# Ledger of designs, part 162: peptides against a protein of PDB entry 7PB4

Target 1, 105 residues: chain A of PDB entry 7PB4
Amino acid sequence: KMLNIKEYKEKLLSTLGEFLEDHFPLPDRSVKKKKKNIQESSVNLITLHEMLEILINRLFDVPHDPYVKISDSFWPPYVELLLRNGIALRHPEDPTRIRLEAFHQ
Target 2, 218 residues: chain B of PDB entry 7PB4
Amino acid sequence: DALQMAVGYFEKGPIKASQNKDKTLEKHLKTVENVAWKNGLASEEIDILLNIALSGKFGNAVNTRILKCMIPATVISEDSVVKAVSWLCVGKCSGSTKVLFYRWLVAMFDFIDRKEQINLLYGFFFASLQDDALCPYVCHLLYLLTKKENVKPFRVRKLLDLQAKMGMQPHLQALLSLYKFFAPALISVSLPVRKKIYFKNSENLWKTALLAVKQRNR

## One batch from the design tools (peptide; made by RFdiffusion4, then SolubleMPNN)

Design b2_p12_7_s3 (from b2_p12_7, 6 letters changed)
Fold by OpenDDE base, seed 3:
Structure b2_p12_7_s3 (fold): chain B 105 residues (1-105), chain C 218 residues (1-218), chain A 12 residues (1-12)
Amino acid sequence: as target 1 above (105 residues)
Amino acid sequence: as target 2 above (218 residues)
Amino acid sequence: IDVLKEALELAK
C-alpha cells in the first residue's frame, strides 16, 4: 500500500510537472549583475512543481501538522495561485504557513 | 532634481516627523504627474513607481494616481511588468487598481522593450478571465500575447464555458477567433465571422500621452 | 489549474 502511494505520488508529480512547466514557468530573472553592493539576497525561486512536492511531502511525512512555512523561495504568484484555487490553505493562526487542501477533503 | 526627490519620497516612505504629510505627498505626486505627462518617465522611474503603486504601501487614491502617470519617455522594462504582475497576484491592491493596471498594460504594450518574460505569464493572465471586471481587458491582453503554443484544449474549453456563461462578448469573440486561427481543429463551433475585432478602448486614458511618446521616439 | 485540481482529486 505505501509503495503504491509513493508511486502514485511520483506519477502525479511527473504529470503535473510537465503541465506546470509549460503553463506556469518561472520568469527568467535576468539579474543583470550591476555591481551595486545591494546585497539583494539572490533568493533562488523554486518551481511550482517543487513547491507542490514540498507540500505533498509534508502532508505524508507530518500528517498531524501538514503546514509548510512560506519561504522567500516561494514565488508569491504561485502561493496565491494555490490558495485562490483551493489547492492550498493558510494556517488559521499563522498566515505564513500553508498546507495542501486537496488531500484533506 | 524635483523628480528624484519625489521618487525617493515614494520609495523610502514619508519621514515620521513631517506635520504636513499630506501636503508633502501631494507635492510629490504633482511633481511626478507633471513630468510624466510632459516628458514621460525613465524606465528606472517607472520600475520604482509601478511597484509602489501595486505593493499596497499607499492608499488606493495615491496608487491610482501613480499608475495613471506611468507614461514612458521611451520604453518600459519588461522586468518592471513582471514585478508588477507579481504584486497584482498578492492581492494588496483594489479591484479598480487591477482593472487600471490591465488597461495600462494594454495601452503601453508596444512600449515594453521585450515580451519573452511577459509571455511566460500567459497562464496567470488567462486565470484572470473569470473576473468579470477584468475579462474585457484580459482578453485584449491575451489577444496581443497569444501564440500557437498557448492554444491548448483546456483553454479552449474554458473560453467556451465563459462564452456560455456571459454570452457572446466582442472581446471574447476576438480571442476565440485568434484561437481558431492558430488551432482550427480545437474549435468546432462556427464562430461568427467578425470582420472587425472590437476591444474596449483601454488607451483612452493615455491617448494624448501616447501620441506624445510616439512623437518623441521618431 | 483545473487539471491540477483533477489530478490532486484523483490522488485522494
Scores: peptide ipSAE 0.065, ipTM 0.775, DockQ to the pose 0.059; fails the geometry check
Fold by OpenDDE base, seed 4:
Structure b2_p12_7_s3 (fold): chain B 105 residues (1-105), chain C 218 residues (1-218), chain A 12 residues (1-12)
Amino acid sequence: as target 1 above (105 residues)
Amino acid sequence: as target 2 above (218 residues)
Amino acid sequence: IDVLKEALELAK
């Protein structure tokens, strides 16, 4: 049963990966920031695929606290996409934490 | 420069010590408005002020006034638009601010320096069609952005479902007509050939300003 | 999005 869940997870992530890359790619921030010293910390944004992987892994690894803290690497449009479509939910007491809803029985 | 001081005020925030915070705010806002409508703003100034207007740093009235004066002297940076869309998703701005932003984006579309990154946001704009208040303006934006590669079966289904729910809205009909043009095999439904494409944003708040910008850049 | 939701529901 556990092996089937891992295989299913991998297959799901693989299938979703192509779709997400085609329809929800990260904007290339290759705007040549001329070196003006605005320390806008080039926060490395993760892909939507990576974000979902983090959420799924948290659900499996820590099912009693399946919430992930929203980091600066989480692109706000991706967070909103997951929340609006009922894929993720915010923690009722901490809006900086989200969980994967679709896998909660 | 008065404009630099005004932009700096909005960027850095009000200095705590001024008892006359409202008067200072109004002074700087009027400075930005006057320069924007008279000469337009530099791309860097728009970058700063647009993000401030959408960040929730100031109240809705101030944000609305800032957005209304986001008039370019020459061009708007595509990066400014990408950042702005990110702020819209954070949910710190009002529904009216979101509507105003999409109206602005459509009105200023030709002044955006590049479209490559904006085209990557196609899926996010398409998802916003579900918001009844945004739908007319998003349809207009998508009408400007849509390429053949964006016309997919799942998006066709979503548009047809939306049409079934909302009726044959002129803005939806315009977008569906464009989809049928790019991918006739995906749309089996006979669409009435409307001679006039109608979008709600035909009465542009920036009509006079846009004419002035075009005259200066000629 | 529907594909995502369907895929995630099938994982349930």
Scores: peptide ipSAE 0.063, ipTM 0.776, DockQ to the pose 0.059
Fold by OpenDDE base, seed 1:
Structure b2_p12_7_s3 (fold): chain B 105 residues (1-105), chain C 218 residues (1-218), chain A 12 residues (1-12)
Amino acid sequence: as target 1 above (105 residues)
Amino acid sequence: as target 2 above (218 residues)
Amino acid sequence: IDVLKEALELAK
């Protein structure tokens, strides 16, 4: 049963990966390295696919606390996309944490 | 320079010690407004001020006034637009601010230096069609952005569903007609042959300013 | 998005 879930998860992520890359790619940050000292924390943004993978993994690994903390690597448009479409939910007490909703219905 | 001081004020925030915070804010806002409507703003100034307007740093009234004066002297940086869309999604701005932003984006579309990154945001804009207040302006934006590669069966279905819900809206019909042009096999529904595409005149707020910009850049 | 939702619903 666990193997089937893992395989299904991988298949789902693989199928979603192509779709998400085609329709919701990250914008290319022209990191113009202008040298000035402002520590623009070059936070590497993750893909929507990677974000979903994190959420799915958390749901499977820690079903009692399936919430993931929103990091600086989470592109805000992706977070909002997931929330607005009911794919993810914010933690009721901590808005910095989100969970995958689709698996809790 | 008065403009630089004004932009700096908005960027850095009010210095704590000013007893007349509101008067200072109004002074700087008027400075930005005057320059923007008279000469337009540099791309760097638009970059800073546009992000501020959408970040929720200031109140809705201030944000609205800033957005209304986001008039370019020459060009708007695509990066500024991408950043703005990111802020728009954070949800710190009002619904009216979002509407105003999309109106602005449509009105200023030709002044954006590049479209490659904006085209990558196609899916996000398309998702915003579900917002009734945004839908007319988003349809117009999508009409400007849509390429053959964007026309997919699932998007056609969504547009038809929206049409079923909202009725035959002119802006939706315009977008559907474009979709049919790119992918006639995906749209079996007979669309009324409208010779004229009608979008809400988003440019009305900036009509005079846009004419002035075009005249300066000739 | 619907495809995502559908795919995620199928993953239950």
Scores: peptide ipSAE 0.069, ipTM 0.779, DockQ to the pose 0.059; fails the geometry check
Fold by OpenDDE base, seed 2:
Structure b2_p12_7_s3 (fold): chain B 105 residues (1-105), chain C 218 residues (1-218), chain A 12 residues (1-12)
Amino acid sequence: as target 1 above (105 residues)
Amino acid sequence: as target 2 above (218 residues)
Amino acid sequence: IDVLKEALELAK
C-alpha cells in the first residue's frame, strides 16, 4: 500500500512536472548584479513542481502536522497560486506555514 | 535633486525624528507626481517606486498615488514588472491596487522594454481571470500577450466556462476570438464577428501622459 | 490550475 502511494505520487508529480514547467515556469531572474556590495542573498527559487513535492511529502510524512514553513525559496506567485485556488491553506495561527488542502478531503 | 530626495525617502523610509511625517510624505509624493506627469520617470525610478507601491510599506492611499504616477520617460524594465507581480502576491495588496496595477500594465505595455519574462507569467495572469474585478483588464493583457503556444484546450474550457458564468462580455469575446484565430479547431462555437474589439480603454488614467511620452520619444 | 486540482484529487 505504501509503495503504491509512493509510486502514484511519483507518477503524479512527473505528469504534473511537465505541465507546470510549460505553464508556470520561473522567470529568468536576470538579477543584473549591479556591482554595489549589497549581498543580495541570491535566494535560489524552487520550481512549482518542487514546491508541490515538498507539500505532498510533508502530508505523507507528517500527516498530523502537514504544514510546511514558507521559505525564501518559495516564489510568492507560486504560493499565491496554490492558496488562491484552494490547493494549499495557511495555518490558522501561523501565516508562514501552509499545507496541501486537496488531500485533506 | 528633489526627485532623488523623494525617491530616497520612499526607499529608505521616513526618518523617525520628523514631527511632520505626513507633511514630508506629502511633499515627496507631490514631487514624484509632478515629475512623472511632466517628464516621466526613469526606468530605475519606476523600478524602485513600483516595488514600494506594491510592498505594503505605505498605506493604500499612498500606494495608489505612487502607482498612478508610474509613467515612464522612455521605457519600463520588464524586471520591474516581474518583481511587481511577485509583490502582488506577498503583500496584503488591496483589490483596488491589483485592479490599478493591471490597468497600469495594460496602459504601459508598449513601453516595457522586453516581453520575454512577462510572457512567462502568462499562466498567472490567466489564473487571475476568475477575479471578476480583474477579469476585464486581465483579458486585455492576455490579448496582448497570447501566442499560439498559449492556446491550450484547458484554457479554452476555462474561458468558455467564464463566459457561461458572466455572459458574453466584450473582453472575453475579444480574447476568445484571438484564441480561435490561433487554434480554430479548439473553438467550435461561432463567435460573433465583431468588427471592433472593445476593451475598457475609456478608463485609461494615463491617456494624456502616454501621448506625451510618445511625443517626447518620437 | 483545475488540472492541478484534479490531479491532486486523483492522488487521494
Scores: peptide ipSAE 0.071, ipTM 0.780, DockQ to the pose 0.060; fails the geometry check

Design b2_p12_7_s4 (from b2_p12_7, 4 letters changed)
Fold by OpenDDE base, seed 1:
Structure b2_p12_7_s4 (fold): chain B 105 residues (1-105), chain C 218 residues (1-218), chain A 12 residues (1-12)
Amino acid sequence: as target 1 above (105 residues)
Amino acid sequence: as target 2 above (218 residues)
Amino acid sequence: LEVLREALELAK
């Protein structure tokens, strides 16, 4: 059963990957290295696919605390997309944490 | 330069020590407004101020006023728009500000220097159609952005479902008509052949300013 | 998004 779940997870992620890349790609931030001092934290944004993978993995690895902390690598539009569509839910006490909703029984 | 000082004030925030914080804010806001409506703002100034307006750094009244004066002298950077969309999703922006932003985006669409990155945001804009307040303006935006590659079966279904829920709204019909143009096989419903596509006039707020911008850039 | 939702629902 666990192997089937992992395989299904991988298949799901692979299938979603193409869809997400086509329809919800990251904008090309022209990191123009203009040197001036404002530490625009060159935080590498992760893809929506990677974000979902993190959420799914957390759900499977730590089902009793399936929440993931929103990092600077989480592009805000992606977070909003997941929340608006009921794919993710914010932690009731900590808005910086989100969980995958679809798998919460 | 008075404008530079004003922009700097909004960027750096109020210096704690000023007893007259509100007066200073109003002074700088008026400076920005005056320059924007008379001459337009440089792309760099719009970049800074647009992000500030959407970041929630200031109150809704201030943000609204800033956003209303985001009038370009020449062009708006696409990067500014992408960043702005990101800020809209952080949740510190009021619903009214979001509506105003989309109105602004539609009104200023032709002044955006590039569209490639904005086109990549198509899916996000499409997802915002479910917001009743945004829907008319998002439809207009999507009408401007939609390419054949964007017309997918799932989006057609979503639009039809939305139409079933909201009724035959002119803005939805306009978008559906465009979808039918690109992919006639996906839309079985006979759309009334409307010769004229009618969107809410988003430009009304900036009509005079836009005319001035066009005249300056001829 | 519906596809994603459906896919996630199927994963239940």
Scores: peptide ipSAE 0.042, ipTM 0.766, DockQ to the pose 0.059; fails the geometry check
Fold by OpenDDE base, seed 2:
Structure b2_p12_7_s4 (fold): chain B 105 residues (1-105), chain C 218 residues (1-218), chain A 12 residues (1-12)
Amino acid sequence: as target 1 above (105 residues)
Amino acid sequence: as target 2 above (218 residues)
Amino acid sequence: LEVLREALELAK
């Protein structure tokens, strides 16, 4: 049963990946060169697909605490997209943590 | 110069706990406003100030005033817009600030140097149609951005659902008409042939400033 | 997003 869920998860993520890449791609941050003082936070942003994968994995790995801490790699528009559409929820006491909602019903 | 000092103040914050923080803030804000309305701002200055206005570093009143004076001398960098959209999603700005930003974005659309990265944000703008306060301005923005490739069946369904919920709004009809133009097979509903696309342009806060910018760049 | 939601709901 667990294996089937994992396989289904992977298939789902794969199918969603194409959709998300087409409709919600990351903006091409031109890696402008090393000009000195602008702390262009070289933070490597992850894709929406990767973000969902992290959330789903956390739900499966730690079902009693399925919350993921929002890192600097989380592009704010993606976080907002998930929250606005009810795909993810913020932790009631810690707004820096989010969980996948769809699997907690 | 006075403008550089003002921009530096907003970027770095007040150096010393001066007792006259509010007076200093007002002085610098007035400096930015005066230069912006007279000459416009450089793309770099807009980049800095736009991000500050949306970051929540200052209060809503200050942010609103900064946004109102985001008038370009020549062009606005698309990167500034992408960054701004990111800040809007962080949730530190008020609803009124979001509305003002979209109004600004529509008003300044022609002065943005490139549209390629903004076009990649199409899906995010489309998702914002559900916000009743943003919907009129987002429809206008989408009307400017929409390409044939953006017209998908799921988006058509969403627009029709919004129409069913909100009624036949002029801004929504304008966007639907454009969608029908690109993909007539996806929209079976007879749209009233409105000859004039009516977006509420009458309340453009920047009308005079935009005319001045166009005159300087001719 | 609706497709995503539906897909996630089906994964339950």
Scores: peptide ipSAE 0.042, ipTM 0.769, DockQ to the pose 0.059; fails the geometry check
Fold by OpenDDE base, seed 3:
Structure b2_p12_7_s4 (fold): chain B 105 residues (1-105), chain C 218 residues (1-218), chain A 12 residues (1-12)
Amino acid sequence: as target 1 above (105 residues)
Amino acid sequence: as target 2 above (218 residues)
Amino acid sequence: LEVLREALELAK
């Protein structure tokens, strides 16, 4: 049963990944390295697929605390997309943490 | 330069020691407004000020005024727009600011140097169609952005559902007509052949400024 | 996103 759930999870993530990559790709920051010393920390943004993978893994690995801390790698539009569509929820006491919504049937 | 000082003020924030913070703020706002409407702003200045207006660093009134004077001298950087959309999603700006931004984006669309990255944001703009306040302006933006590759069955369904909910809105009909042009097989519904596409005149706020920009760049 | 929601609902 657990193996089937993992396989199903992977297939789901893969199918969703293709859809998300096609319709919600990351904008390519043409970082023209103009030399200005502003340490814009080149934070590598992760894909929406990777973000969902993190959220799903957290739910499975730590079901009693399924919240993930929003890092600088989380592109704000993706966070908003997940929250607006009810895919993710903010922690009630810590707005910097989000979890995958438990789709209770 | 007075403009440089004003931009620097907004970027760095108010220095704690100024007794008349409001007067200083107003002075710098007026400086930016005067230059923007007279000559337009450089792409770098727009990049800085646009982000400030949407970041929630200042109050809504200040943000609105800054956004209204985001008039280019020549071009707007696509990167500035991408960053701006990111700020909109952070939710630190008001609904009115979001509306104003989309109006601005439509009005200034031709002055944006590139569209490749903006086109990648198509899905995010499309998701904003559900907001009744944004819908007319988002339809206009999507009308400008839509390529054949963006016309998908699920988006057609969403537009038809939206039409069922909101009625036959001119802006929605315009977008649907474009969708039908790119993918006639996906839209079985007979759309009224409108010879004229009608969008809200979002550019009216900047009409005089836009004319001036076009004249300077001719 | 509906597809995502549906897919996530089916995964439960």
Scores: peptide ipSAE 0.041, ipTM 0.759, DockQ to the pose 0.059; fails the geometry check
Fold by OpenDDE base, seed 5:
Structure b2_p12_7_s4 (fold): chain B 105 residues (1-105), chain C 218 residues (1-218), chain A 12 residues (1-12)
Amino acid sequence: as target 1 above (105 residues)
Amino acid sequence: as target 2 above (218 residues)
Amino acid sequence: LEVLREALELAK
């Protein structure tokens, strides 16, 4: 049963990957290496696919606490997209944490 | 330069020690407004001020005034627009500010230096069609951005569902007509042949300023 | 997004 769930998860993520890349790609950050000293922490933004993978993995690995902390790598438009469409929910007491909603019904 | 001082004030924030914080704020805001409407702003100044207006750093009244004076001298950087869309999703700006931004984006569309990255945001703009207040302006924006590759069956279904909910809105009809042009096989519904496409006049707020910009760049 | 919702519902 567990193997089937993992395989299904991988297949689902693979199928969604193409769709997400086509319709919700990250904007190309022109890495203008302008040398100026402002530690613009080049926060590496992750793809929507990677974000969903993190959320799904957390749900499976830690079902009693399925919340993921929003990091600087989470692009705000992606977070908003998931929340507005009811795919993710914010933690009621900690707005910096989100979970996948679809699997808790 | 008075403008540089004003931009610096908004970027760095008010210095704690100023007894007359409101007077200083108003002075700098008026400076930005005056320069923007007379000469336009440089792309770098727009980049800074646009982010400030959408970040929630200041109150809604101040943010609205800043956004209203985001008038370019020559061009707007595409990167500024991408950053702005990100700020809209953080949820620190009011609904009225979001509407104003989309109006601004449509009005200033021709002054944006590149469109490649904005086109990548197509899916996010399309998702915003569900907001009744944004829908007319988003339809106009999508009308400007839509390419053949963007016309997909699921988007057609969504537009038809919106039409069923909202009725035959002119802005939805305009977008559907464009979709039918690119992919006639996806739209079986007979669309009324509208000779003229009608969008809300988003440009009205900046009409005089836009004329001045066009005259200077000629 | 509908495809994503459907896919997530099917994963349930």
Scores: peptide ipSAE 0.042, ipTM 0.773, DockQ to the pose 0.059; fails the geometry check

